# Ledger of designs, part 93: peptides against a protein of PDB entry 3S8F

Target 1, 157 residues: chain A of PDB entry 3S8F
Amino acid sequence: VLTLFVAVPSLMTAFTVAASLEFAGRLRGGRGLFGWIRALPWDNPAFVAPVLGLLGFIPGGAGGIVNASFTLDYVVHNTAWVPGHFHLQVASLVTLTAMGSLYWLLPNLTGKPISDAQRRLGLAVVWLWFLGMMIMAVGLHWAGLLNVPRRAYIAQV
Target 2, 166 residues: chain B of PDB entry 3S8F
Amino acid sequence: DEHKAHKAILAYEKGWLAFSLAMLFVFIALIAYTLATHTAGVIPAGKLERVDPTTVRQEGPWADPAQAVVQTGPNQYTVYVLAFAFGYQPNPIEVPQGAEIVFKITSPDVIHGFHVEGTNINVEVLPGEVSTVRYTFKRPGEYRIICNQYCGLGHQNMFGTIVVKE

## One batch from the design tools (peptide; made by RFdiffusion4, then SolubleMPNN)

Design b2_p14_3_s3 (from b2_p14_3, 7 letters changed)
Fold by OpenDDE base, seed 4:
Structure b2_p14_3_s3 (fold): chain B 157 residues (1-157), chain C 166 residues (1-166), chain A 14 residues (1-14)
Amino acid sequence: as target 1 above (157 residues)
Amino acid sequence: as target 2 above (166 residues)
Amino acid sequence: ALLAFLAKLREELE
C-alpha cells in the first residue's frame, strides 16, 4: 500500500497535462465542462497523435498502478495483461508521440508545409493506429484477467 | 498576461488533482479487495529462500524426482519441483485431491515460469531462489504447467503436468 | 465491473 504513494506525483503530472489541454481549449473559445475539448485543434495530426497517446496512457497508467501493486500483481503478472500494458505505453503513447512529433518537425525543418491530402492521411493513420491499439490492448488485458499466460502459444481459455 | 494564465491554470489543475486523488483511492480499494481475496500462497518480499543451482540436481530435496513429493503431515505435502531447459520434474507431479500442497520450485539453469492452468499458481522460477506456493486442488484431473518466461530455444514446448488423484 | 469480474475469477481459479 505504501508503494502506491508513488502514484501521487505520477497522477499529478498526468492530470496537469490534462489541465493544460483544458486551458488551451478554453483559450480557443471552448466553454463549459466539455466544450473546451471540441475547441482543440483536432484537424492537426501533430496534435491529435500525441493526445491519442495520452488517452491510451490513461488505462495504461492505471495498469501501471496495478502492475506495481504488490497484491494485484499476483493476479496479472506474466499473463497477457502485461503485453496489454506494454502496447498502451510503448506502442501507443510513445509511438503516437513520435508520430505527432514527426508531423510537426519535418515541415518545420524542411520549410515545406504538409499538403491538405497529407494532413488528412496523417489523421487517418493516427486514428486507425489508436483504434487498433485500443482493440488489441483491451483484448490482451481481458485475456490476462482470464489467466491466459504471457509468452505461450496456447491457453486453456 | 502570464499571471492571469497562471491563475487560470491553477484553478483547473486543482480540479484535476482532486480527480487524481480520487482515482488513487479507487486503486487502493482495488488493492484492498485483492488482499482480502488473494492471500493464499503469497510470500511477502524479504523472506526468500536460497539454494545453490549448481548442486541442486545432485543433492538435496530436488535431486531425486521419485522423492519429490513429501508428506509433511496429515493431508499435507511438499513438492520439490525443478524447472529446467526444457521441462519440469517430477513430471507428472502426482498429488491427492483436497490435500494442502506446498510447491518448492527452483531452477538449475535459467529463469523459467511456472504457470498452472486452471489455478492461480503463477510464479517465476529463478536459479538460486526457491519459489514457494501453497495450493489445494479441489478437483481431480490433469493440470498443465506452462512456462511463461522466455528460457531459450525450447521455451514454447516447455510443459508439465500435475495429476490430482481422488 | 472489475470487482465483479475479479470475484468471479477467484471462484474459478481457487
Scores: peptide ipSAE 0.007, ipTM 0.772, DockQ to the pose 0.019
Fold by OpenDDE base, seed 3:
Structure b2_p14_3_s3 (fold): chain B 157 residues (1-157), chain C 166 residues (1-166), chain A 14 residues (1-14)
Amino acid sequence: as target 1 above (157 residues)
Amino acid sequence: as target 2 above (166 residues)
Amino acid sequence: ALLAFLAKLREELE
């Protein structure tokens, strides 16, 4: 149980980021409990990408606690659950953050802003990536709970 | 005003931090609840047992597949299983229905997996260590053993079978 | 919801 305190710094970091987003949204005119979310710049793929990554990271983080649990790990270890966790942590958060960074970096390095078409394409890419990752991750977690093995091409289920 | 903005940010941060701490306790409570209410899926960890992987094939209880299944008591058996590149021995493993089976699994070469379909048996097998799993098969039939730890070029074809007899 | 999930998980793993 004491090992769960390792999660405290990560949670603190995550929620400080969330606090920053809330403040930013409120500065942009958002009001109320949820109005600040709508006020965020959802038209910018450089913003949307890492935020979607954060959203995927939430269940992934919860899964991390499960995976780190001595007892609960017996249920999920070397099943499809583990790849599901990885795809939330790495293929969602890290990858989407990298994608978002790229959408900012390239225009900045070239000195040329992206066109509206490029912006829309970027949004499509990011959202489709997130959707695909969520479908796959949910499927992998579900399959893992159904005892589908990791690193095997066949399963009883 | 920058000062007002700073104070506002701190207030939000404090709120979110409080929430994060609350969630930590929720997670702890959920783990405690799971442990208290559900134990059927738990594979108890035994004491660390070691074996010499360089001699395990030549001497000891794993050396002869024909002697791998040992009756240790009424309706109780110990099965000494080797996971190797690329298969299992004995293969098939034949055990009676309803008997308590203690699997003693080790490897003479590299790390393998021992995943038995239709069961909660799922362990990594390390050379030099003995994995112990206790299970009772309630239904007769064939149960496939799958290697779920990459062990080389033949990993994908590494299968075994447990035959449960009535 | 989490408690319900755990209850379901328990049922499935029994």
Scores: peptide ipSAE 0.000, ipTM 0.782, DockQ to the pose 0.024
Fold by OpenDDE base, seed 1:
Structure b2_p14_3_s3 (fold): chain B 157 residues (1-157), chain C 166 residues (1-166), chain A 14 residues (1-14)
Amino acid sequence: as target 1 above (157 residues)
Amino acid sequence: as target 2 above (166 residues)
Amino acid sequence: ALLAFLAKLREELE
């Protein structure tokens, strides 16, 4: 019963971060229900990377609740579902956040801004990474629901 | 205009904070209610059966693979299975079609997996604990057992077979 | 109620 309590602070944090993004977008001139999203700095890989990580973290978080549920865990435990979950959490959010941090950190440490070409390349990298991660994650979750085991190279499916 | 915007932003932030706190209390209340009204449901699953992994190969129901399948009643069997590095015992496991099978699975060495293809049988096997799974095979044939928990260098080749006979 | 409150605040920000 107490196990799912871990989701509470995570959800609180998620909504707070979302609110922060909305505030930022509105401060940048975004208006309306969704106009603030377009106003965010999507031309900066240091921003885009962690935000894409956050987007991947949403379904990952939902999966975390499933994984932590005793009854539902019977379905997903030690299947491909689990790798799907942690790839969203680690390889998406954590990795993209780290990538985004570098796009800020390196220019800061060197005292030199990144070139426009490097910026565009960075955007391409993080978007492609995100796309690949989403495809893989969907595939792994799907396979997991089909009872494909994790840590195995073979399945009857 | 700037002052108005700042006031709105602050109110917005306070709103989200209040919502978060409210949700916190709701969830705490739900937990408290559950604990107060449901005592049996707090700890799921049945009895935890323990065994000594150092002697399980030498004595007891897991010691002899030839005696691993025990008929416990009409159309009911208990199968004592060892998962070890790197295989299963007995192998193959032979059981009748349509019989209710209770698998009692343990390990003498490290943690293993017990995943039976074509079924919903999927459990971890811990040394010192007995995993109990009940299943009835409706179709005859061979069912592969897959180790889905890393157990060493031979993990990828650790397979077993359940043969369901008509 | 929360959504209504937030909607009102959004209007004020416009």
Scores: peptide ipSAE 0.008, ipTM 0.784, DockQ to the pose 0.278
Fold by OpenDDE base, seed 5:
Structure b2_p14_3_s3 (fold): chain B 157 residues (1-157), chain C 166 residues (1-166), chain A 14 residues (1-14)
Amino acid sequence: as target 1 above (157 residues)
Amino acid sequence: as target 2 above (166 residues)
Amino acid sequence: ALLAFLAKLREELE
């Protein structure tokens, strides 16, 4: 009940953020239904990181609803599915948001802009992190559905 | 133009909020559909039973592992299982193939897991509560019980075995 | 994608 209740404001927040991104993209010259996405500053790791986190949070949020369901939770509870959910929420959204925040905060606080090399490295870091996290998350969810237990070093499959 | 920008943002937000609400209902409907149509593999929740964890080892149906398997019908058994630090009792659990087995599982100490490989049996075991799981083993052989709830230093080595006899 | 995911979950519930 509690999780489902929280799901409503979370979804509202998610789409509100999306609306803000759309507006920003349109201000940057993006047009059409999807053209605003391309117009967003994908060359800035401070932007890319939290956005990738948000993308990872979508399936994680859906998983939260699954985990909160009585019958569906029976299938996934205490399996590798649960760590998969956690990694999407914490290791993806929270961590990438933190990374992105650092890419903005440090230059801002020091008054020194990041070099182009640092920018490129930052982009590589956040994209690789996201990719790795998605691979791991998919693997964990899949393993969970195959009844691989949580908190065990062995599994039947 | 701060005010103009604000109004524009609000317009976009309204659209997305409408979309959000629509999608919310879609997702709920899809979940409801799956729950309504395919629940045969889910072990139903049993009646809540309580037991005194401080005396469960000394008296009652869990006290003697030799009497843990009780035949309750021609093809029905109740197995009283203790999950403890760090193992299961009885071990092995011997049951016949094709019989309906009702596991009554409790703990004398801390929370444990009871995950039987090769089955959909996966429950947490709380001290003071009795977990009830009903299952019929269709295949003979050995089924490993895994503790999937951290219970202490020996957690990783906490295993049991169910032996299903032909 | 969501439907496919739910279908997989449904299979596990059977």
Scores: peptide ipSAE 0.006, ipTM 0.769, DockQ to the pose 0.026

Design b2_p14_3_s4 (from b2_p14_3, 8 letters changed)
Fold by OpenDDE base, seed 5:
Structure b2_p14_3_s4 (fold): chain B 157 residues (1-157), chain C 166 residues (1-166), chain A 14 residues (1-14)
Amino acid sequence: as target 1 above (157 residues)
Amino acid sequence: as target 2 above (166 residues)
Amino acid sequence: ALLAFLAQLAADLE
């Protein structure tokens, strides 16, 4: 009940953030239905990291509703599905946001921009992290649906 | 200028709200699909039953593993199972093929899991509560019971066996 | 990559 209660404001917030991104992209010269996406600052790891986190959070949020369902919980509870959900929420959104925060906070605290080499390396890190997290998450969710147990080193399938 | 920005924001928000509504239906559809494809054999939770975990080993239906399997009717059995640190009793659990088995599972110590491989039996076992699971084994053989709730240092080796006899 | 990132960051901040 509590999870479903917070789902509504969370969804509203998510789409508000998306609207803000669209507006920002259009201010940066993006046009058309999707042109604003390309206009966003994808060369900045401080931007890319939290955005990738948000993208990973979307299926995770949907999974939260599944986990909170009385009937669906019988299917997924204490299976690999649950770790899959948590890794999308914590290891993607929270972690990537933390990573991205460093790329914003440190330059602002020191008053000095990061080097171009560090910027490129940062982009590589956050994209690789996101990719790995998505692979793991898909695998864990799939395994969970196949009744692979949580907290066990063995499985029938 | 501020008015222009306000109008622009409203337009985009309105669009995304419409999109959000569409996505809501997509999510509902996905939930429905999941239910339809993965819940054919869901075992409903039983009624809440309580037991004293401090005396469950000493008296009552869980006290004697030799008396754990009780025939309650034609082709119907109740099995009183204890999940404890670190194992299950009785072990093995012997039941006939094709019989309706009602598992009454509780714990004398900490929370454990009761996950039977090859089945949809997957419940948490709480001290002081009795978990009830009803299942009919259609295939003979051995079914491994796995503890999928961390219960201590021996958790990883906590296994049981259900032997289904022809 | 993470370690390299941290190392380079440290070098850049010094």
Scores: peptide ipSAE 0.028, ipTM 0.764, DockQ to the pose 0.016
Fold by OpenDDE base, seed 4:
Structure b2_p14_3_s4 (fold): chain B 157 residues (1-157), chain C 166 residues (1-166), chain A 14 residues (1-14)
Amino acid sequence: as target 1 above (157 residues)
Amino acid sequence: as target 2 above (166 residues)
Amino acid sequence: ALLAFLAQLAADLE
């Protein structure tokens, strides 16, 4: 019970961030149920990267609840499912947040803005990273559900 | 201004928090469903059965692989399995089809995995602790045991076999 | 596919 209770503050934090994004989007002129999303600064890799990290964190967080469940963890533990979870949490959220932070921090510290070419390249990098990570994560979770073992070079399927 | 902005944020937070709570209940419901439908022989966490890893090879039910399979009742067996660097004993593990098998698995050295392909048997094996898994093999044949917890240089080659006889 | 696997998982737990 206490283990699953940890999901409460985690979800609260996650959705507070979402609320902040909605507020920011609406301040930028977004309207309606979804219009605020379009109003966010999607042209800035410093913004896009951590947001994509958050998007990856959603299924990862859901998986965390699964992994923390005694009965469900019995199914997924030490299967390819677990690496799938890790790559969503660490290689997506943490890494993309770090990338985004770098895109903000370096221009700020140097006083020199990034060039338009660098900005476009940055956007490409973070989107491609996200896409690749999602494909890999889905594959790993899928393999895990097929009972492919973790830390083994051979599997039945 | 700042106060007004904070009030506006609260309105959005209420909606997202409601969604958060809804999702929480969904996940709890899924867990509850799993519990309600679970019949795979998972033994709930209880009193931890312990064993001395330094003597488990010399004395006790794990000491002799030839005596590892013990009939405990009609169509019921207990199998005492050692996971060690780098293999399993007994190997192969021979059990009859349709019998209820209780695996008692421990390690004399380091942490190992016990993953049986074709089944839902997948547990970690810790020195000093006994992992207990109950399973009934419905189909005869060979089932490969895979170590899915890194245990050293020979980890990748650590395999065993369960032979289910008709 | 996910739903199918979840269904299969549920069946395997029976």
Scores: peptide ipSAE 0.013, ipTM 0.788, DockQ to the pose 0.021
Fold by OpenDDE base, seed 3:
Structure b2_p14_3_s4 (fold): chain B 157 residues (1-157), chain C 166 residues (1-166), chain A 14 residues (1-14)
Amino acid sequence: as target 1 above (157 residues)
Amino acid sequence: as target 2 above (166 residues)
Amino acid sequence: ALLAFLAQLAADLE
């Protein structure tokens, strides 16, 4: 029970970030329960990257509760499930946030805005990264549930 | 207006906080459901037991691989297993089908893994501690033991075998 | 694919 209470601050933080996104979307003219999402700047890779990271972080966070649970951790510990989890947390959220930060930082430091071609390429990069990461993460989690071991080159399945 | 913006932000935060609490209850419910339906698959672990890793090879129940399998009842055995760099002893571990096996696993050197393919046996083995796992093999055959905790240059080749006899 | 994943999950938890 105490272990699950550790998830409360993390959830509060995550949904506070979501609240900020909703506020931003509504300021940009979004209306209704979901209309604010469409109003967000999806044409900017500096925005899209960290948001996609957040989307990957959601299932990762749910998995974190599983991994922190004594009984359930016994099932997933040192299986392919664990790499699946941290690829969502680190290789998705952290990496995409870093990529997004770079897309904002470099133009501002140089004083030169990115071209449309560079912008489109940036969007392609972050979306492809997200897609590939989600495919890999699903595969790793699934393999983990099939008892594929972590840090081993061979498995029964 | 900063105050107006702040008030709006607070309203959204309250909504999302309510959602977060709802999701927390959903996760708790899912965990409870999983535990209720998956309890039969849990292997009970013993209480924390300590051993001296510097003498475990010289004295005690792990010292002689030939005496590692001990019958403790009509259909019950205790197997004293060492995980070391880079292998397991005894190897192979021979046990009868249908018997209740209690594995007592420790390490004389570094942390290793003890992952038995075809089973839900998967524990880390720490020097100075004894890992206790209870399992009954229902099918005869060979079960491979895999080290799933990095333990050095030979980690990837560290395997053992459990032979279950009819 | 999602349904297949859920089915496998259910089977593993039985």
Scores: peptide ipSAE 0.019, ipTM 0.793, DockQ to the pose 0.024
Fold by OpenDDE base, seed 1:
Structure b2_p14_3_s4 (fold): chain B 157 residues (1-157), chain C 166 residues (1-166), chain A 14 residues (1-14)
Amino acid sequence: as target 1 above (157 residues)
Amino acid sequence: as target 2 above (166 residues)
Amino acid sequence: ALLAFLAQLAADLE
């Protein structure tokens, strides 16, 4: 149990990022307990992508605590649970952040703003990616709990 | 105003830090609850047991698959299983239904997996170490052993069988 | 030894 306190720095970091989002939203005119969320720039794929990555990272982080637990690891280790975990970590946060970075970097480097059509397409891409990732991740975690092994093409269940 | 911004940031951070700590305790509590209510399904790690992977095929309890199943007591057996590239021995592993089986699993070559379908037996097998798993098969039949750790070109075809006899 | 290993590997993959 004491080993699980290693999660403290990670959680502190994660929720500090959330605090930054709240601050940003309030600076943009958001008020109240949740009004700051609506005030965030949800029309910008450079913002939406990494935020969706953060959202996917939450269950992944929780899974990290499970995976790091000595006893619980016997349940989930080398099952489909593990791919489910790192897809939430890598294919959501890292990949979506990379995608979002392009929507900032390319216009900045070229000196040309993205068109409205490109912006809308970008939003569609990152939202669809997130949706697909969540479906896959839930499926993998579920399969893992049903004792479906990883690195195997067959399973009894 | 830098000072105002700083104070605001600190206030938000304090709130979210409190939330983070609360969530930490929630997670720990959930884990503790899970462990407390599902202890029967947990396979504890045994004492570290070491073997020489270079001689395990030539001498010792893993050397002869015909002698791999050893009765250690009434309705108690120890099965010395070798996971190798690319299979298991003995194969099939024949054990009685309802008997307490202690699997002693090791590898002469590389890391393998030992995942038994229909059971909670799932361990990595490291050369030089002995994995110990205790299990009682309640139902007769065939249980497939799957290698769930990549072990080389033939990994995908590495299977074994446990036959539980009535 | 390497050749023997490769031969055995090939046999195991058949």
Scores: peptide ipSAE 0.000, ipTM 0.788, DockQ to the pose 0.007

